# Ledger of designs, part 66: peptides against a protein of PDB entry 5A53

Target 1, 230 residues: chain A of PDB entry 5A53
Amino acid sequence: LVENVKQALFIPGQSCNKNLHDIMVDLSALKKPDMKRFNRKNDIHPFEDMSPLEFFSEKNDCSLMVLMTSSKKRKNNMTFIRTFGYKIYDMIELMVADNFKLLSDFKKLTFTVGLKPMFTFQGAAFDTHPVYKQIKSLFLDFFRGESTDLQDVAGLQHVISMTIQGDFQDGEPLPNVLFRVYKLKSYKSDQGGKRLPRIELVEIGPRLDFKIGRIHTPSPDMVTEAHKKP

## One batch from the design tools (peptide)

Design b1_p29_1_s1 (made by RFdiffusion4, then SolubleMPNN; from b1_p29_1, 9 letters changed)
Fold by OpenDDE base, seed 2:
Formats: sequence, C-alpha cells, structure tokens
Structure b1_p29_1_s1 (fold): chain B 230 residues (1-230), chain A 29 residues (1-29)
Amino acid sequence: as target 1 above (230 residues)
Amino acid sequence: SAMEELLQEKIAYAMETGKPPPLDEVIYP
C-alpha cells in the first residue's frame, strides 16, 4: 500500500517575524516537494477558532499545517496541526529557542530532494509520555514521506534526531525537544576485506530547540477513525 | 556517538542483508 504522502502547508501568522520566516524556509525545505507555503500573513488563532485552519486544509489539500506566530509569551511559536478528513486532529505549539541555527550556518552540502529521512528519538518519554508520543507521531508523519518499500540503503541521506533535553518528573515542566538534522556520509572502508561502511554524520541544519506549549489532543472517535487504515 | 554507532550497524546490516533499515529508532540513554 503506497501511503499517500501528506502535504504540508506553512502559514505565516500576523505576528510572524523574520526569524520565524527563515526557520520556516529551512524547515520546509526538508518537506519538499510535498510542501506549500503562504507568502501572505494570515490572522489565525487556532486555539480560539480552528475553522480557518480546517478551511485551509481542505482548500489546499494539506493534512499537515504549521502556523508561525510570535508574541512575548510565545516567542518564535510554530503551531503544528494535523487534520483528518480536513478536520483538526491534533495541534501542538513548539516554540523555537533563540539559539537556533539556520541552514546557512552550516556547510552547504548537496542533498537530493524527496529522499526519506531516518529518525532517531532519544528519551524514553517518546514511548511513554502522551505529549512526547504526540511529538514523535507528528514528526514521523510530517517528514517520513512516501512509504515506498524501496528504501534502499542508498535512499538514506538524512537523519532527523529528536532528543528530550534531560530527565523530568511528574508535575515538572516538560523539557525541550532538541531537533537536529544530519546528512549521512557513507565511506567505503577498505580496512580488512570486510567492507564495513563507515558512516559519518554531518549536521546540516536547521538546529532547533523546541519548547512545548499548548496542545490539542484528538477525540477518541477521531483516533479510532484515523487508525482505520482503509 | 551512540547514534552514529547505531546508524553504522543498521547500514552495515542493510548492506549485508539487502533489507532496508528501519526508518525510525528509539535510542535510550
């Protein structure tokens, strides 16, 4: 079953700034060719009214959306939205910390557009904690691209790494999620007759530390419907 | 790094077996 690649729509909010725009450009480059981006700012407040996002989802045939907003309370905020049947499934605010790095801050490496990334998740909470489970699910859904059985080893170009920054206990603020992107370089090691490929990971950007904000979770009914693979 | 080692193992396995490596993995500290 070729799962249809989910299309992403990047939406600058009214408060979108230059930094968020640059982050948007760089992050959306990883989603090419399955990405649309609005050039105009839109006044959308998804936690107050979701209807504009549902309209954009349907109009643009995008089941993934990212809204870029910035305020004093929610600086460099990227709201990630998923829809199912053009209805809001879930939302999460991920605020980019000021220590971000753009693609321009790294060595320009040639990459093939449309290759599927490999994912690495560091932190047990990605499998146990509801919020981090949602983040894991979201990023897998966002960047995994076409499920082709043909992921030949040759198709591994990028690694998306997500790390929970430190341990936390119940009732403590949720640690940031460290988003890193690496290019995989494979070297033929001629050492000792066994061609053990040496792999080097080179960070290519963007580098984003996400602070977790507000969350909207799907209804149990929508979860059941979304898991019903046709 | 643990991630690099794991990736190396996966790629080595994929090259040896001809099977695609898994798309995602959880690395525990």
Scores: peptide ipSAE 0.018, ipTM 0.509, DockQ to the pose 0.573
Fold by OpenDDE base, seed 1:
Structure b1_p29_1_s1 (fold): chain B 230 residues (1-230), chain A 29 residues (1-29)
Amino acid sequence: as target 1 above (230 residues)
Amino acid sequence: SAMEELLQEKIAYAMETGKPPPLDEVIYP
């Protein structure tokens, strides 16, 4: 069963600025062809009323949504939303730090649209801490694409790297998540008579450091329903 | 494939420094 690739909808909020628009364009390019973007700003406040997002999920047949907003308190805020049965499953605010880099800041590398990225997660908390588990799950769901059969390493194009920026203890602010995208290049190495493939990682962008904001977790009932694979 | 898993492990190991890999990092098998 080819799991249906989850479709993403990118929504500019009323406070969406040029920087967020550019980030939206670049991040959404990684989700092509399974992405829609609204051209118009929409006044949506998901932590106050989720109903508009559920409506958009259903109307656009998208189980993934990203709302782009910015305020003094929540600058460059990307609210990632997942739906199940067009109802809100979970939400997380990820605020992009000012040190972001766009695709235009990197060397233009040609890539094939729709190739499945590999993922790397750095930080034990991705497997132990509930917030980072949610982030890991979200990004895997968002960018995993088609379950293509294990293509030859030569078919591996992109690596999405997510790193927790440092260690933290209970009660401390959650460290940022460093989002990086690399193109994988494989070279034949002639070293030592064994043609071992040499792998080069070339950063292609965007480069995003995410500050974690507000979170909505699913109800236990929705968790149970969502884990019921048909 | 075993090769993809190995690649993922090697990439993960190279990245386990707690920082994203530098630009143009070369991972040797």
Scores: peptide ipSAE 0.015, ipTM 0.494, DockQ to the pose 0.063
Fold by OpenDDE base, seed 3:
Structure b1_p29_1_s1 (fold): chain B 230 residues (1-230), chain A 29 residues (1-29)
Amino acid sequence: as target 1 above (230 residues)
Amino acid sequence: SAMEELLQEKIAYAMETGKPPPLDEVIYP
């Protein structure tokens, strides 16, 4: 079964600044070729009115959207939106910390567009806590790409790593999620007469630390309908 | 493949330890 690759739309909000634009360009490069970007700023407030996003989802045939906004309360805010049947399924605000690194901050490496990423998730809460479960699900949906039966490690180019920054208790503020991207390098190693493959991970960027903001969770009915469609 | 299994084992280890994989760490079998 060839699962249709989900298409992403990147939308600069009215308050989108240069830093957010640069982050948008670099993060969206990981979603090529299944990505569109708007060049014009749009005045969208998804937690007040979701209708403009549903309109853009339908008109662009995109089930994934990212809105780029910045304010004093929500600096460098990336709102990730998923739709089902062009209706809002879920939303999450992820604010990028000021310590971010762009692709230009790393050594340029050859990159083939369209290869599948591997994922690593560090932190037990990714499997138990509802917010981190949503984040895990979102990023898997966003970057997994086309399901190929090719178990060929040669088809794996990069690793997306997501780490929860520290432990937390119930009622405490949710720790940041550390987003990292690595390229896989394979070498032939001759150890003890057996040639075993050696794998190295090289960070390629972008480097983003996400602070969790507002969340919209799907209705139970939409969850049921979304799981029925292959 | 043996390389995929090794990578998955290292990923699993990183998940269990709660630490991101270190930069330039060589996976030796």
Scores: peptide ipSAE 0.017, ipTM 0.474, DockQ to the pose 0.066
Fold by OpenDDE base, seed 5:
Structure b1_p29_1_s1 (fold): chain B 230 residues (1-230), chain A 29 residues (1-29)
Amino acid sequence: as target 1 above (230 residues)
Amino acid sequence: SAMEELLQEKIAYAMETGKPPPLDEVIYP
């Protein structure tokens, strides 16, 4: 079953600034060709009224959305939204720290559009903590693309790495998630007659440190419906 | 997988040092 690749819609909010726009451009480049960007700012407040996002999901046939907003309290805020049947499934605010790097800050490497990334997740909380489980699920859903069988290492071009920044205890603020993108360079090693491929990882950007903000979780009924494969 | 572990090590190295990880042979089992 070729699962249809989920389409993403990037939406600049009214408070979208130049930095967020640049981040949006670079992050959406990783989702090509399965992305759309709005050029116009939209007045959307998803935690107050979700109906505009459901409308955009349906009208653009996008089950993934990213809203770009910025305020004093929520600077460089990327609200990631997933829909199921064009209804809001979940939402999470991820605020980009000021130390971000754009693709232009790295050496330009040739990139083939449409190749699947490998994912790496560093931190036990990605498997145990509900918020980090949601983040893991979201990014896998966002960038995994077509489920081709893992077998074709030959088609692996890049790695998306997500790391929880340090340990945390119950009741403490949730650590940031460090988002990194690496290109894989394979070299044929002629050492010792075994052509073992040497793999080099080269950071290609963007580099984003995400601070976790507000979260909307799906209802149990919606979880059950979303897991029902058609 | 051994490849995932090796990739994780390389990524960890890159994050800690800010440098590209050394070219290690990905020993596919």
Scores: peptide ipSAE 0.019, ipTM 0.484, DockQ to the pose 0.053

Design b1_p29_1_s2 (made by RFdiffusion4, then SolubleMPNN; from b1_p29_1, 11 letters changed)
Fold by OpenDDE base, seed 2:
Structure b1_p29_1_s2 (fold): chain B 230 residues (1-230), chain A 29 residues (1-29)
Amino acid sequence: as target 1 above (230 residues)
Amino acid sequence: SAMEELLQKMIGYALETGKPPPLDQVIYP
């Protein structure tokens, strides 16, 4: 079953600033060609009223949305939204820490637009903790791209790495998620007659440390419905 | 696929060590 590539809509909120705009541009570049961006700010408060997002989902045929807002309490906030049947499935606030790096901060490397990234997840909680499971699911869903047949391992140019920053116990604040993007460089290793390909990872950006904010979890009914559609 | 698994191992090694993985260690740990 060729899963249709999910389209993403990037929405600047009313409080969207230059930093968030730049982050939006860089992050959305990884989703090309399957993304749209609004140029105008929209006054949306998804945890108060989800209806505008459902409207945008339907109008733009986007099952993925990212709302860019910033306040003193929630600085550099990226609200990631998924819809199912143009209804809100889940939401999560991910606030970008001030130590972020843009694509311009890295050496410009040519990349083919639309190639499916590989993913690496570091931290056991990505498989056990409900919030980190949601984050893992979200980012896989967001950047999975076209199901290319296995043959284009040569086409795997990018690695998205997500790392939970440290260990945590029950009742402790959830550690940040470190988002990193690497390009794979394959070198012919001439060492010792066996052409063993040497693979190097080069960070290409953006570099984002996400602080976890508010979460909206799907209803059990929506989970069941979403899993029924292959 | 075996190649995807190999790549994943290589990527994991590179992320952990900051160095390109030697194929011998990835295939024959």
Scores: peptide ipSAE 0.021, ipTM 0.527, DockQ to the pose 0.077
Fold by OpenDDE base, seed 3:
Structure b1_p29_1_s2 (fold): chain B 230 residues (1-230), chain A 29 residues (1-29)
Amino acid sequence: as target 1 above (230 residues)
Amino acid sequence: SAMEELLQKMIGYALETGKPPPLDQVIYP
């Protein structure tokens, strides 16, 4: 059974600004063709009332949603939402730092839409800390696309890299997650009579540093249901 | 695979530096 690729819905909130819109456009480009965007602002406050998001999930048949909002407390906030059975599974606020770079800030490289990304996660906490585990799970779920056989290396065009910015101890503020996207270029290198593949990584954007905000974790019952293979 | 090796090198770089790979990186097997 080819697991159907999860569809994403990008929603501008009432406080969505030009910067957030541009970030939304660039990040959503990585999810094409499995992405929808609303053109109108919607007054949604997911940590106060989740019902509008559940409605949009069902109406648009999207199990992934991103809400774009900005306030004094939560500037450039991307709320990532996952649903299961059109009910909220989990949510996480990821606030984009002001040092972001858009696709226009990088050399325009042609890329094929729909190719699968590779992932790299840097930081032990991605495997041990519950918040970073959720982030890892979220981004894998968001961008992994269709499961193709690993054999088609030719189908791997880009790498999504996520790095925890520094070490932290229990009780300390959670470090930012550095989001980077690279294009892979393969070259045949002839060194010493052995043709070794040379791989070049070129950053293509967007470049986003995420500050972690509020989190909604799934109920144990929903976790059990979501892991039940249909 | 060459791709797995690349990923491991990228991981190694980030673990050593605490930073994502640079803008341009050439990885030689």
Scores: peptide ipSAE 0.019, ipTM 0.542, DockQ to the pose 0.058
Fold by OpenDDE base, seed 5:
Structure b1_p29_1_s2 (fold): chain B 230 residues (1-230), chain A 29 residues (1-29)
Amino acid sequence: as target 1 above (230 residues)
Amino acid sequence: SAMEELLQKMIGYALETGKPPPLDQVIYP
């Protein structure tokens, strides 16, 4: 079953600024060709009314959406939305810290569009904590692309790394998630007659540190429905 | 797969050290 690659829609909110626009462009470049971007700002407040997002999901046939907004309380906010049957499944606010780097800040490397990333998740909470489980699930769903058989490691071009920034206890603010993108470079090393492939990782951007904001979790019924579709 | 595990180890090392390990170092004998 070639699972249809989930399409993403990037939406500039009314408060979208140049920095958020640039971040949107760079992050959406990793989702090519399976992304759409709106050029116009839209006045959407997903935690107040989700109906406009459901409408956009259906109209654009996109099960993934990212809303770009910025305020004093929620600076550089990327709201990630997933839909199921064009209804809101889950939402999470991820605010980009000011130390972000764009693709232009890194050495330009040739990138083949459509190759699947490898993922790495650093931090036990990605497997145990509900919020970080949602983040892991979201990013896997967002960037995994077509399910090619795992055999073509030769087709892996880049790595998406997500790291929880430090340890935390119950009741403490959730640590940031460090988003990094690396290109895999394979070198034939002629060390001692054994052609051991040497793999190098080169950061290609964007570099984003995500502060976790508000979350909408799916109803138990929606979870059940979403898991019933093969 | 063994290759995926190797890649994950290499990636982990690279993220920790800032340098990719030689393949020979990741394959613990």
Scores: peptide ipSAE 0.020, ipTM 0.539, DockQ to the pose 0.073
Fold by OpenDDE base, seed 1:
Structure b1_p29_1_s2 (fold): chain B 230 residues (1-230), chain A 29 residues (1-29)
Amino acid sequence: as target 1 above (230 residues)
Amino acid sequence: SAMEELLQKMIGYALETGKPPPLDQVIYP
């Protein structure tokens, strides 16, 4: 069963700035060809009214959305939204820290569009804590791409790494999630024995440190429906 | 490191099958 690749819609909010636009462009490049971007700003407040997002989900046939907004309280805010049946499933605010790096800040490497990334998740909370479990699920859904059987070893192009920045206890602020993207480089080992290819990771960007904001969790009924694999 | 372990798993799978590992096998917890 070729799981239908989930389509993503990137939406600049009314408060979208140049930095968020650049981040949007770079992050969305990883989702090509399964991505749409609006060129116009839209006044959407998802935690006040979700109806506009449901409308956009249906109109654009996108089950993934990213709203780009910035305010004094929520600077460089990327609201990630998932829909099921064009209804809001879950939402999470991820605010990009000021130390972000764009693709232009890294050495330009050739990138093949549409290759499925590999994932690494560092931090036990990705498996135990409900918020980090949601983040893990979200990013897997967002970037999973097509399972092409024809992925030659050369088809291992990139790794998305997500790391929880430190340990935390109950009641403490949730640590940031460090988002990193690496390209795999294969080198022929010149060592005279079994030419095991040496694989190296090269960071390609973007580099994003996400501060966790507001969260909308799905209803138990929606969870049950979404887990019903057709 | 977790990344080294992931790479080793990826390399191992690729060497055995000639294909990239499926996503479920390359997720390092």
Scores: peptide ipSAE 0.022, ipTM 0.570, DockQ to the pose 0.384; fails the geometry check

Design b1_p29_1_s3 (made by RFdiffusion4, then SolubleMPNN; from b1_p29_1, 11 letters changed)
Fold by OpenDDE base, seed 4:
Structure b1_p29_1_s3 (fold): chain B 230 residues (1-230), chain A 29 residues (1-29)
Amino acid sequence: as target 1 above (230 residues)
Amino acid sequence: SAEEELLQKKIGYALETGKPPPLDEVIYP
């Protein structure tokens, strides 16, 4: 069964600035061809009223949305939204730290658009802590391409790496998530008559450190419905 | 595929330091 690739919609909020626009362009490039972008700013406050996002989800047939906003309290904020049946499933604010790097900051490497990325997650909390489990699930949903039975290893070009920045205890502020993108290069090395495949990782960008903000979790009923659909 | 999963595990292992790999890091199978 070819699961339909989830489509993403990138939405500039009213407070979207040049930095957020550039980040939006670069991050959305990784989602091509399964991405749409609005060119106009929209006055959306998803934690106050979710109805405009549900409307956009349905109108654009997108189950993934990213709202770009910036304020003094929430600078460079990317609100990631998932919908189920065009209703809000979950939301998470991920604020991009000022140390971000754009694709233009890295060596221009040619890559094939539409190849399925590999994922790596560093930090036990991605499997145990509810917030980091949501982040892991979100990014897998966001960048996981078509489920093809013929996963030719030769078609694997990209690695998306997500790292929790340090250890934390209960009640402490949640550490940032370090988002990195690498190109995989496979070399045949002849060492001592054994051809050992050598894999080289080259960072291609963007480089984003995400500070975790507000979260909306799905209702138990929506979780049950989302698991029932094959 | 089993090969993709193995490759992902190898990449994950190389990244187990909890830090993003440096530029041009080489992973040996």
Scores: peptide ipSAE 0.019, ipTM 0.466, DockQ to the pose 0.070
Fold by OpenDDE base, seed 2:
Structure b1_p29_1_s3 (fold): chain B 230 residues (1-230), chain A 29 residues (1-29)
Amino acid sequence: as target 1 above (230 residues)
Amino acid sequence: SAEEELLQKKIGYALETGKPPPLDEVIYP
């Protein structure tokens, strides 16, 4: 079953600033060719009214959306939205910390557009804590691309790393998620007859530290429907 | 970084075993 590649729509909110725009451009480059961007700002408040997002999901045939907004309370906020049947499935606010780096801050490396990234998740909470499970699921769903059976090692170009910044206990604020992107360089090592491939990781950006904001979780019914693979 | 080194080791191991991690496989620390 070739799972249809989920299309992403990037939406500048009314309060979208230059930094968020630049972040949007860089993050969306990783989703090419399966990405659309609005050039105009849209006044959308997804935690107040979800209907405009459902409309955009249907109109643009995008099951993934990212809304860029910024306020004093929620600076550099990227709201990630998933839809199922053009209805809101889940939402999460991820606020980009001020220490972000753009692609322009790294060495320009040639990359093939449309290659699937490999993922790495650091932190036990990605498998145990509901919020971090949602983040893991979201980013896997967002960047997984086409399900090609070509597990060709040659197709491994990018690694998306997500790390929970430190330990936390129940009732403590949720640590940030550190988003990093690496290019994999494979070198044939001719050392000693065993061609042990040497792998070098080069950070290519963007570098984003996400502070977790508001969350909308799917209804149990929608979870059941979304997991019903046809 | 320590994270990059760990990731390099894991990817290296996957490549050495001839079982490339599925492109969607999560490499756990």
Scores: peptide ipSAE 0.065, ipTM 0.641, DockQ to the pose 0.318; fails the geometry check
Fold by OpenDDE base, seed 5:
Structure b1_p29_1_s3 (fold): chain B 230 residues (1-230), chain A 29 residues (1-29)
Amino acid sequence: as target 1 above (230 residues)
Amino acid sequence: SAEEELLQKKIGYALETGKPPPLDEVIYP
């Protein structure tokens, strides 16, 4: 079953600035061809009223959305939204730290659009902690693309790496998630007469450190419906 | 797939150690 690739809609909020716009452009480039961007700013406050996002989900046939906003309290905020049946499934605020790097900050490498990324997640909390489980699920859902049976490793071009920045205890602020993108270079290595292909990872950007903000979790009923494969 | 899992382990190791792993071998610490 070729599951239809989930489409993403990138929405600049009223408070979207140049930095967020540039981040939006670079991050959305990784979702090509399965993305749409609005050029106009929209006044959306998803934690106050979700109805505009449900409207945009339906009208654009996008089950993934990213709202770009910035304030003193929530600087460089990317609100990631998923919908099911054009209704809000979950939301999470991920604020980009000021140390971000754009694609232009890295050596330009040839990139084929539409190739499926590999993922790597560093930190046990990605499998155990509900917030980090949501982040892992979100990014897999966002960038996984077509569920092709991986028959050909040769089709793997890049790696999305997500790392939890340090350990944390209960009641402590949740550590940032370090988002990194690498291109894979395969080299034939003549180690010991066996031509073993070796992999070199080259960072290509963007480089984003995400601070976790507000979260909306789905109802148990919506979780059950979303896991029902049609 | 088993191959994807193998690649993922290799890439993970490469990211942790900064050393490129052989494509065909899973290097465990």
Scores: peptide ipSAE 0.022, ipTM 0.531, DockQ to the pose 0.085; fails the geometry check
Fold by OpenDDE base, seed 3:
Structure b1_p29_1_s3 (fold): chain B 230 residues (1-230), chain A 29 residues (1-29)
Amino acid sequence: as target 1 above (230 residues)
Amino acid sequence: SAEEELLQKKIGYALETGKPPPLDEVIYP
């Protein structure tokens, strides 16, 4: 069963600034060729009215959307949206901290577009805490692409790393999620008569620290329906 | 970083064994 690759739509909100635009360009480059970007700003407030996003999902045939907004309360805010049957499934606000790095801040490396990333998740809460489980699920859906056989691990170029920044207790503010992108370099090493491949990771960007904002969780009925469709 | 070293070990294990690392933290496509 060839799973259809989920298409992403990047939408600049009315409050989208230069920094958010640059972040949008760099992050969306990782989703090529399965990505669209709007050039015009759109006045969308997804936690007040979701209807414009459902309209854009249907009209552009995109089940993934990212809305770029910025305010005093929610600076550098990326709202990630998933749809099912062009209806809102879930949403999460991820605010980019001011310490972000763009692709231009890293050494330019040869990059093949369309290769699937590997994923690493650091922090037990990615498997136990509902918010971090949603983040893990979202980023897997966003960047995983088509299913490939495990035999193509040698062809994998990228690693997306997501780390929970520190420990937390119940009732405490949720720690940031550190987003990092690496290129894999494989070297033949002769150690003890067995040629084991030595792997090196080179950070390629963007570098984003996400502060968690507002969340919309799917209804139990939508969860059941989404799991029934391949 | 300690994170990069752990990641390198997990990826190395997967490439050597042809199996996913025993730690569920590395998801292969």
Scores: peptide ipSAE 0.024, ipTM 0.543, DockQ to the pose 0.215

